# Peptides against a protein of PDB entry 4QMF, part 50

Target 1, 175 residues: chain A of PDB entry 4QMF
Amino acid sequence: ESSFMTLFPKYRESYLKTIWNDVTRALDKHNIACVLDLVEGSMTVKTTRKTYDPAIILKARDLIKLLARSVPFPQAVKILQDDMACDVIKIGNFVTNKERFVKRRQRLVGPNGNTLKALELLTKCYILVQGNTVSAMGPFKGLKEVRRVVEDCMKNIHPIYHIKELMIKRELAKR

## One batch from the design tools (peptide; aimed at target 1 A118 H158)

Design b2_p28_6_s4 (made by RFdiffusion4, then SolubleMPNN; from b2_p28_6, 8 letters changed)
Fold by OpenDDE base, seed 2:
Structure b2_p28_6_s4 (fold): chain B 175 residues (1-175), chain A 28 residues (1-28)
Amino acid sequence: as target 1 above (175 residues)
Amino acid sequence: EELKKIEEKVEKELPKYVGEEELEEYKE
């Protein structure tokens, strides 16, 4: 039997309460048990005697991790699909200066969210920039690129340079 | 030559991904 627990911030509690029945239902299909602890501020997933595929617990772990980082349930639940992977990139420790942090984080989003949208398209990933983390969901290849762009951005390499490269590669691949 | 054309095409699209406050810096 395997179990995983993830803490979530207080501001996430209300939302998690509203969707927890849906979480339970989604995990029940895989015979994974789950618990929402509002006192501790934690989510737990665990295998049961009826769990057929023990590997699904790792996806359940990822589900609660994504939910804790503000990914909406309809998106986060897709992690249970075999072809879907995720990454939670911590960005809060790259810069000590708050203004610099905010500026660099905003570069990931860009004007009207265009930069983020471009990154999502080019990497075939879902990307959520929230607080001190960037959550991404998609193919492993795409996730690798997302992490590179995000970390480089926090290191003061503007996402535009990666976007340029990815766009060029995409255009070349069309031929 | 084909690569150059692609690069030029892509470059024209890039300004929309840079905030106005940083656009001049990017062009330099």
Scores: peptide ipSAE 0.474, ipTM 0.887, DockQ to the pose 0.510
OpenDDE base, seeds 1, 3, 4, 5: peptide ipSAE 0.450, 0.469, 0.411, 0.451; ipTM 0.881, 0.884, 0.872, 0.882

Design b2_p28_7 (made by RFdiffusion4; failed a check: too like the target's own chain)
Pose (drawn by RFdiffusion4):
Structure b2_p28_7 (pose): chain A 175 residues (1-175), chain P 28 residues (1-28)
Amino acid sequence: as target 1 above (175 residues)
Amino acid sequence: EEEEEEEELDEELYHISELLIKRELAKR
């Protein structure tokens, strides 16, 4: 009955092709069927007659979505857990110009990826920047904070104010 | 002027982030 599909770029195909056996196995634990269409370049997740809880298909949809945005499989299967949520943030329709987009995304990740890592430490979330998207995984509150930072960064508001704020909040909680 | 301000903010954020990472690594 329930079926969700997503598209993936070609540079991702090789990785998925070699780890797909691990994906259908992880999904087999929940009795969710999945198909990888190479010609179309897509992934599909479906519920079956023998699926215990159909609602997990939503999580399965998130899994293949994370896989389509260059999130590694070991990190991605965590979405099938309970205390795990995700958010794939689209950053394409903020800037019409290409140079400025790269400027702000590079500002988002920063030198040596440090400021991106700092966000991971402060929001307690896994964050991955890829092409037109920023994929995030972890606690709901931290996810809200990540979306806030990313969206406010793709708009010309620098992430330094947010990082400082989160650092102050963290030290206040330390007390 | 706006470009200089952005560079200053980038340098400051870089140092803040580096120190934060070093601090977190020292807790291992």

Design b2_p28_7_s1 (made by RFdiffusion4, then SolubleMPNN; from b2_p28_7, 12 letters changed)
Fold by OpenDDE base, seed 4:
Structure b2_p28_7_s1 (fold): chain B 175 residues (1-175), chain A 28 residues (1-28)
Amino acid sequence: as target 1 above (175 residues)
Amino acid sequence: EEEKKEEELDKELDELSRKLLEEEEAKR
């Protein structure tokens, strides 16, 4: 039997309490047990003797990881689908200056979230920028592209270069 | 100068992003 645990920040507690029954129901379909520990501030998923697919525990792990990083449940639960992958990109360690960090993080989002939406469209991913992490869900190829853009942006490589590249690639793929 | 350049790129990126999104909306 396998188990995974993730910690979540205090500000996430109220939401997690609200949706935990839904989490339980979703995981029960796969015979994965789960526990929300409000004292420790943790979520745990565990295989049971009835767990049929051994790989589903890894998806359950990813589910709680995504939830801990503020991904809404209706989106996060899609990770249980076979064709869905995810990535949690740590962005907090690229820049020591807080103001610079905030500026570069905001650049990923753009005015009215336009940059992020464009990136989502081009990569066919869901992307959430929250705190010191960027959570992404989608196809593996798209996730690789997202990680590149995100990390490069934090390294002060402007996203416009990647967006242009992705647009060109997209047009070529339509031919 | 570097800040001005970045601001110009930001503006260009936003314009490009909006155009892309508008095109996608028009296809629906």
Scores: peptide ipSAE 0.687, ipTM 0.948, DockQ to the pose 0.977
OpenDDE base, seeds 1, 2, 3, 5: peptide ipSAE 0.685, 0.686, 0.685, 0.684; ipTM 0.948, 0.948, 0.948, 0.947

Design b2_p28_7_s2 (made by RFdiffusion4, then SolubleMPNN; from b2_p28_7, 11 letters changed)
Fold by OpenDDE base, seed 4:
Structure b2_p28_7_s2 (fold): chain B 175 residues (1-175), chain A 28 residues (1-28)
Amino acid sequence: as target 1 above (175 residues)
Amino acid sequence: KEEEEEEKLDEELDELSKKLLEEEEAKR
């Protein structure tokens, strides 16, 4: 049997409590057991004797990872689909200066979230910028591009260069 | 000034993003 655990921040506890029955129900369909530990502040998923697909436990692992990073359940649960991949990009270690970090993180989002929405469209991904992580869900190719843009932005490479490149690639693909 | 150039790029990116989003909305 395989088991995975993830810790979640305290501010996420109330939300996780409210949706945990839905998590349980979603995982029960795959015969994956799950536990929410409010004392430790952890989520655990594990295979059972009835688990048929051994790969689903890895998706369950990713589900709780996404939930811990503030991805809403209706979006996070899509990770259980075969065609859906995810990435949790740690961005907090690129910049030591807090103000610079906030500025670069905000640049990824842009005014009214326009930059982020544009990036989502171009990569066909869902992207959530929260705290010191960026969570993304989508096709593998798109996820690679998201990681590149996100990390480069934190390295002070302006997202405009990547957005322009992705737009060009998109137009070429339409031909 | 590097900061001024960054601000210019920010504005350009926002405009570009808006155009892309508008085009997508028009397709729906």
Scores: peptide ipSAE 0.672, ipTM 0.941, DockQ to the pose 0.978
OpenDDE base, seeds 1, 2, 3, 5: peptide ipSAE 0.671, 0.670, 0.669, 0.668; ipTM 0.940, 0.940, 0.940, 0.939

Design b2_p28_7_s3 (made by RFdiffusion4, then SolubleMPNN; from b2_p28_7, 14 letters changed)
Fold by OpenDDE base, seed 4:
Structure b2_p28_7_s3 (fold): chain B 175 residues (1-175), chain A 28 residues (1-28)
Amino acid sequence: as target 1 above (175 residues)
Amino acid sequence: SKEKEEEKLDEELDELSRKLLEEAEAKR
């Protein structure tokens, strides 16, 4: 039997309670058991005797990880699909100054979220910037690109350089 | 100044992003 547990922040409790039946139903299809512990503030997933695919537990692990980091259920549940990968990028440790952190995080998002949307389009990923993490879902290649842009942005490398590069690569791929 | 340079890059990035998004919407 394999199991994974993820802690979630208190502010996610109400939401997780509302969608937990949906989580249970989604995982039941794969014979993965799950537990929401409101006292500890944790989510647990585990294999059962009926679990056929041993790899699905890793996807279940990723599901609860994404949910803990504020990814909405309708998006997070897509991780159970074979063609979907994810990454949770910790961004809180790149900058010690709070104001500088907020500024760089905002730069990644851009006015009206335009920068983030552009990055999503170019990488074919879903990207959520929340708190001290960036959650991304999509193809493995795209996820690598997202991580590079995100981490570099937090290191004060302006996203424009990466966006331009990705646009060029996209145009070349169309030929 | 470094700040002015960053602001310029921010503006350029936003413009570039908007153009990209508009093009994508037009193809739908």
Scores: peptide ipSAE 0.671, ipTM 0.945, DockQ to the pose 0.980
OpenDDE base, seeds 1, 2, 3, 5: peptide ipSAE 0.669, 0.670, 0.669, 0.668; ipTM 0.944, 0.944, 0.944, 0.944

Design b2_p28_7_s4 (made by RFdiffusion4, then SolubleMPNN; from b2_p28_7, 13 letters changed)
Fold by OpenDDE base, seed 4:
Structure b2_p28_7_s4 (fold): chain B 175 residues (1-175), chain A 28 residues (1-28)
Amino acid sequence: as target 1 above (175 residues)
Amino acid sequence: DEEEKEKKLDEELDELSRKLLEEEEAKR
């Protein structure tokens, strides 16, 4: 039996309560058990005797990880698909100054979210910037690119350089 | 200075991003 647990922040509790039946139903299809502990503020997933695919528990782990980081359920549940990978990028430790942190994080998003949307398009990923983490879902190659851009941005490397590079690569791939 | 440079890059990035997104919307 394999089990994984993830803590979630208090502000996420109300949402998680509302969607937990949907989480349960999605995981039941794979014979994965799950528990929402409101006292501890945790989500747990575990295999059962009926779990057929041993790898699905890892995807279930990723599901609760994504949910804990404010990814909406309709998006997060896609992690259960075989072709979908995810990454949760911790960005809170790159900068000690809060104002600088906020500025660099905002730079990833850009005006009206244009930068983030462009990055999503170029990497074929879903990307959510929330708090001290960036959650991404998509193909492995795209996820690597997202992590590079995100971390470099937090290291004060302007995203424009990566966006231009990705645009060039995209054009080359069309040939 | 560095601040003005960053501001310029921010503006350029936004313009580039918008163009990319507009192109994508036009394809749909």
Scores: peptide ipSAE 0.689, ipTM 0.951, DockQ to the pose 0.977
OpenDDE base, seeds 1, 2, 3, 5: peptide ipSAE 0.687, 0.687, 0.686, 0.685; ipTM 0.951, 0.950, 0.950, 0.950

Design b2_p28_8 (made by RFdiffusion4)
Pose (drawn by RFdiffusion4):
Structure b2_p28_8 (pose): chain A 175 residues (1-175), chain P 28 residues (1-28)
Amino acid sequence: as target 1 above (175 residues)
Amino acid sequence: SEEEEEEEELLEKAIEELEEQLEEEEEE
């Protein structure tokens, strides 16, 4: 009955092609069927007659969505867990110009990826920047903070204010 | 712990890098 599909870029195909057997196995634990269409370049997840809880298909949809945005499989299967949520942030329709987009995304990740790592430490979330998207995984509150930072960064508001704020909040909680 | 010290140092460095980048953008 329930079926969700997503598209993936070609540079990702090779990786998925070699780890797909691991995906259908992880999904087999929940009795969710999955197909990988190479010609179309897509992934599809479906519920079956023998699926225990159909709602997990939503998580399965998230899994393949994370896989389409260059999130590594070991990190991605965590979405099939309970205390895990995700958010794939679209950053394409903020800037019409290409140069400024790269400027703000590079500001988002920063030198040596430090500021991006700093966000991971402060929001307690896994964050991955790829092309037109920023994929995040972890606690709901931290996810809200990540989306806030990313969206406010793709708009010309610098991440420094947010990082400082989160640092102050953390030290206040330390007390 | 050693890991917490390393993470703190990284955070301090990240803040310094962000301040420098904001100052450069203000100069523009």

Design b2_p28_8_s1 (made by RFdiffusion4, then SolubleMPNN; from b2_p28_8 with E5K E7N E12K Q21E E24K)
Fold by OpenDDE base, seed 3:
Structure b2_p28_8_s1 (fold): chain B 175 residues (1-175), chain A 28 residues (1-28)
Amino acid sequence: as target 1 above (175 residues)
Amino acid sequence: SEEEKENEELLKKAIEELEEELEKEEEE
């Protein structure tokens, strides 16, 4: 039997407590057990003797990983779908200067969240920028594009460049 | 589709705003 654990930040505790029954119900459909440990600040998922699909435990692992990184449950639970993948991109190690980090991270969101929205539309992904990570959910191709844009942004390549590129590619694909 | 057309307009608007923001950042 397989088991996976993820630690979560203290500021997520109240939310996770609120939605944990929903997590339990969602995973019960797949005969995956789960535990919320408030003392340790961890979430655990594990297979049971009734777990039929061996791949679902990996999706359950991804679910708790996404939840730990502030993805809301209604979105995170979609990871249990067969056609949905995710990526958690660590962005905190690209820049040592805090102000520079904040500036580059803000570029991912952009004015009125338009950068993020544009990226989501172009990649067909859900994207959440939070703390030192960017969480994304969607098709593998889209996730690859998101990671490239995010990492390049942290390397001081403005997302607008990639957005324009993706727009051109999209138009070409329609022909 | 109508949804696609709407998304295209949203993208165009977003690009314009992003270009303005980029110019502002370059001036700083």
Scores: peptide ipSAE 0.229, ipTM 0.802, DockQ to the pose 0.712
OpenDDE base, seeds 1, 2, 4, 5: peptide ipSAE 0.217, 0.224, 0.224, 0.218; ipTM 0.798, 0.801, 0.799, 0.799

Design b2_p28_8_s2 (made by RFdiffusion4, then SolubleMPNN; from b2_p28_8, 8 letters changed)
Fold by OpenDDE base, seed 3:
Structure b2_p28_8_s2 (fold): chain B 175 residues (1-175), chain A 28 residues (1-28)
Amino acid sequence: as target 1 above (175 residues)
Amino acid sequence: SKQEEEDEKLLEEAIKELEEELEEEEKE
């Protein structure tokens, strides 16, 4: 039997407590057990003797990983779908200067979140910028593009370059 | 479709805002 654990920040505790019954119900459909440990600040998922699909435990692992990184449950739970993948991109180690980090991270969001929305549309992904990570959910191709844009942004390549490129590619694909 | 048109409009607006942001950042 397989088991996976993920630690979560203290500021997520109240939210996770609120939605944990929903997590339990969602995973019960797949005969995956789960535990929320408030003392340790961890979430655990594990297979049971009734778990039929061996791949679902990996999705359950991804679910708790996403939840730990502030992805809302209604979105995170979609990871249990067969056609949905995710990526958690660590962005905190690209820049040592805090102000520079904040500036580059903000570029991913842009004015009124429009940069992020544009990127989501072009990649067909859900994207959440939070703390030192960017969480993304969607098709593998889209996730690859998101990671490239995010990492390049942290390397001081403005997202607009990639957005324009993706728009051109999108137009070409329509023909 | 209507959704595609809305998406295109959103993208155009996003690009415009991004260009403005770039101009502001270059001035700093």
Scores: peptide ipSAE 0.207, ipTM 0.787, DockQ to the pose 0.791
OpenDDE base, seeds 1, 2, 4, 5: peptide ipSAE 0.185, 0.191, 0.185, 0.186; ipTM 0.778, 0.781, 0.776, 0.777

Design b2_p28_8_s3 (made by RFdiffusion4, then SolubleMPNN; from b2_p28_8, 9 letters changed)
Fold by OpenDDE base, seed 3:
Structure b2_p28_8_s3 (fold): chain B 175 residues (1-175), chain A 28 residues (1-28)
Amino acid sequence: as target 1 above (175 residues)
Amino acid sequence: SKKEKEEEELLKKAIKELEEELKKELEE
């Protein structure tokens, strides 16, 4: 039987406690067991003797990973769907200067979050920028694009370049 | 479609805002 654990930061504890019954119910449908350890600050998912689909445990792993990185449950739970993939992109190690990091991270969001929304539309992904990670959910092709834009942004390539490129590609695809 | 038009407008707005933001950053 397979088991996966993810640690979560202290500031997520209150929220996770609030939604954990919902997590349990969602995973019970697939006969996946789960445990919230408030002492250790961890979430665990595990297969049971009744688990039928072996692939679902990997999705459960992704679920708790997403939850640990501040993705809301109503969105994170969609990872259990067959056609949904995710990526957690670490952005904290691209630059050492804190101010530079904050500036580049803010570029991903943009004014009123419109940059992020545009990127979501163009890639057909959900995207959450939080702390030292960017969490994304969607089709594999879209996720690949998101990772490229995010990492390039942290490497000081402004998202506008990629957004314009993606818009052009989108228009070409309509023809 | 209506949805597509709305998305296009949102994208145009986003680009405009990005361009303005970039301009400001280059001036700093």
Scores: peptide ipSAE 0.248, ipTM 0.822, DockQ to the pose 0.815
OpenDDE base, seeds 1, 2, 4, 5: peptide ipSAE 0.239, 0.166, 0.231, 0.232; ipTM 0.819, 0.760, 0.815, 0.816

Design b2_p28_8_s4 (made by RFdiffusion4, then SolubleMPNN; from b2_p28_8 with E9K E17D E20K Q21E E26K E27K)
Fold by OpenDDE base, seed 2:
Structure b2_p28_8_s4 (fold): chain B 175 residues (1-175), chain A 28 residues (1-28)
Amino acid sequence: as target 1 above (175 residues)
Amino acid sequence: SEEEEEEEKLLEKAIEDLEKELEEEKKE
């Protein structure tokens, strides 16, 4: 039997408490057990003797990882779908200067979140920029593109270049 | 389709915003 645990920050505790029954119910459908430990600040998922698909535990692992990184449950739970993948991109170590970090992170979001929305549209991914991580969910190809854009942005490559490239690719694909 | 048109508008707006930001950064 397989088990995975993830820690979550204190500020997520209240939310996780509110949705944990939903998490439990979603995982029960796959006979995956789960535990929320408020003392340790951890979430655990485990296979059981009744787990039919052993691979689902990896998706359950991803679920709690996403939840720990502030992805809302209604979105995060989609990771249990066969066609859905995810990526958690750590962005906090690219820049030591806080102001520069914030500026570059903000470039990913853009005015009114339009940059992020554009990126989501072009990659067919859900993208959440939170703290020192960017969480993404979607097709593997899209996730690869998201990671490239995100990391390059943190390396001071403006997202505009990638967005334009993705737009060109999109237009070509329509033909 | 209408949805496609809305998506294109969103993309166009995003590019405009990004271009503006880039231009502002060049002035710094």
Scores: peptide ipSAE 0.470, ipTM 0.895, DockQ to the pose 0.897
OpenDDE base, seeds 1, 3, 4, 5: peptide ipSAE 0.467, 0.464, 0.461, 0.462; ipTM 0.895, 0.893, 0.893, 0.893; seed 5 fails the geometry check

## One batch from the design tools (peptide; aimed at target 1 I163 K164)

Design b2_p29_1 (made by RFdiffusion4)
Pose (drawn by RFdiffusion4):
Structure b2_p29_1 (pose): chain A 175 residues (1-175), chain P 29 residues (1-29)
Amino acid sequence: as target 1 above (175 residues)
Amino acid sequence: EEEEEEEELLEEAIEEMEEELEEEEEEEE
């Protein structure tokens, strides 16, 4: 009955093609069927007659979505867990110009990926920047903070204010 | 040891972001 599908870019195909057997196995634990269409370049997740809880298909949809945005499989299967939520942030329709987009996304990740790592430490979330998207995984509150930072960064508001704020909040909680 | 490493990284990330913000302000001027 329930079926969700997503598209993936070609540079991702090879990785998925070699880890797909691991995906259908992880999904087999929940009795969710999945197909990988190479010609179309898509992934599809479906519920079956023998699926215990159909609602997990939503999680399965998130899994393949994370897989379509260059999130590694070991990190991605965590979405099938309970205390895990995700958010794939689209950053494509903020800037019409291409140079400024790269400027702000590079500002989002920063030198040596430090400021991006700093976000991971402060929001307690896994964050991955890829092409037109920023994929995040972890606690709901931290996810809200990540979306806030990313969206406010793709708009010309620098992440430094946010990082400072989160640092101050953390030290205040330390007390 | 891990917590110290994370603090050092955070301090370094803040300093890098402050330098980048100052460069952006100068460009705007």

Design b2_p29_1_s1 (made by RFdiffusion4, then SolubleMPNN; from b2_p29_1, 9 letters changed)
Fold by OpenDDE base, seed 5:
Structure b2_p29_1_s1 (fold): chain B 175 residues (1-175), chain A 29 residues (1-29)
Amino acid sequence: as target 1 above (175 residues)
Amino acid sequence: MEEEENEKLLEEAIEQLEKELKEEEEEKK
């Protein structure tokens, strides 16, 4: 019997309440139990006696982790699919100066979200920049590329250099 | 059609990023 718990910030409470029946329904298909604790501010997933696939609990863990980091349910629930992976990249520890942190984080999004959109297209990932984390969902190779770009951005390497590199690689792969 | 639209979006994103990079470099002078 396996169990995983994640805490969520108070500002997510209202949203999580509205979608929790959908979370329960999605996990019930896999015989995974779940609990929303509004007092503690936590989500818990648990295997049951009827859980057949032992690996699905790890995907359920990832689901609640993504939901806690503001990923919308219609996107987050895709983690239960076999071909979908995710990564939660911590970005809050690269820079001590708050203004520098905010500036570098904003570079990941770019004007009108164009930097983020370009990175999503090139890596075939979904990417959400929120607070001190970047959440990504997609193929493993794409996730590795996203992590590199995100971490390098926080180390003051502008995403444009990696985007240009990824574009060149994409063009070469089409030949 | 989706590939052509994606290519245009990428080109526009790169152009905007290059402008931002140039502006940041000029602010450092």
Scores: peptide ipSAE 0.125, ipTM 0.704, DockQ to the pose 0.842
OpenDDE base, seeds 1, 2, 3, 4: peptide ipSAE 0.122, 0.110, 0.118, 0.119; ipTM 0.705, 0.694, 0.700, 0.699; seeds 3, 4 fail the geometry check

Design b2_p29_1_s2 (made by RFdiffusion4, then SolubleMPNN; from b2_p29_1, 10 letters changed)
Fold by OpenDDE base, seed 3:
Structure b2_p29_1_s2 (fold): chain B 175 residues (1-175), chain A 29 residues (1-29)
Amino acid sequence: as target 1 above (175 residues)
Amino acid sequence: MEEEENEKLLKKAIEELEKELKEEEEEKK
């Protein structure tokens, strides 16, 4: 039997409580057990004797990881689908200066969220920038592109350079 | 229609970002 646990920040507690029955129902379909521990501030998923697919526990692990990083349940639960992958990119360790960190993180979002929206469209991914992480969901190829843009942004390479490149590639693919 | 709208949004976003980048570079000079 396999088990995975993820801690969540206190500000997520109220939301997680409201959706936990939905989490339980979604995982029950795969015979995965789950526990929300409000004292520790953790979510746990585990296989049961009725779990027939051993790989589903890894998706359940990813589900609670996404939920801990503020991905809403209707989006996060899509990770249980076979064709959906995810990535949680840690961005907090690239820059020690807080002001510089905030500035670079904001560049990922851009004015009116336009940079983020552009990146989502070009990569066919869902992307959420929250705290010290960027969560992404989508096709594997798109996720690789997202990670590259995000990490380079934290290294002071403006996302516009990658967005332009992706736009050119998109136009070429239409021909 | 949705694809065309997305293309317009992308082009507009790029233009805005290019303008911001240029302004930042000029301020550093």
Scores: peptide ipSAE 0.175, ipTM 0.746, DockQ to the pose 0.751
OpenDDE base, seeds 1, 2, 4, 5: peptide ipSAE 0.163, 0.168, 0.099, 0.167; ipTM 0.742, 0.746, 0.637, 0.742

Design b2_p29_1_s3 (made by RFdiffusion4, then SolubleMPNN; from b2_p29_1, 11 letters changed)
Fold by OpenDDE base, seed 1:
Structure b2_p29_1_s3 (fold): chain B 175 residues (1-175), chain A 29 residues (1-29)
Amino acid sequence: as target 1 above (175 residues)
Amino acid sequence: SEEKKKEELLKEAIKELEEELKKEEEEKK
């Protein structure tokens, strides 16, 4: 049997409680067991004797990882699809100055979320900026681009430069 | 088409981002 556990921050407890039945139902379809431990503040997924595809446990692991990082369940559950991958990018260690960190993180979102929307469209990914992490879901190639843009942004390279590059690549691909 | 709509939205977003970037650069002066 395989088992994976993820801790979640206290502020996610209320939400996770409300959607846990949905998590259970989604994982039951694959005969994956799950446990929400409110005392420890953890989520656990486990294979069972009835688990048909052992590889699905890795998807379940990713599911609870995404949920712990504030990804909504309707989006996070898509990780169980074969064509969906994810990445959780740590951004909190690039800058020690809090104000600088906040400023660079805000650049990822942009005015009215336009930077984020542009990145999502160009990479065909879902992207969520929360706290010290950026969660992304989508095709592997798109995820690599997201990580590049996110990390470079935290290194003081404005996302607009990458967006322009991706736009050019997109136009070239249509020819 | 959906693709054309996305392209238009993207172009508009880029325009706004360029304007924001310009403002930020001006503030650095």
Scores: peptide ipSAE 0.193, ipTM 0.781, DockQ to the pose 0.672
OpenDDE base, seeds 2, 3, 4, 5: peptide ipSAE 0.102, 0.100, 0.109, 0.097; ipTM 0.673, 0.666, 0.676, 0.667

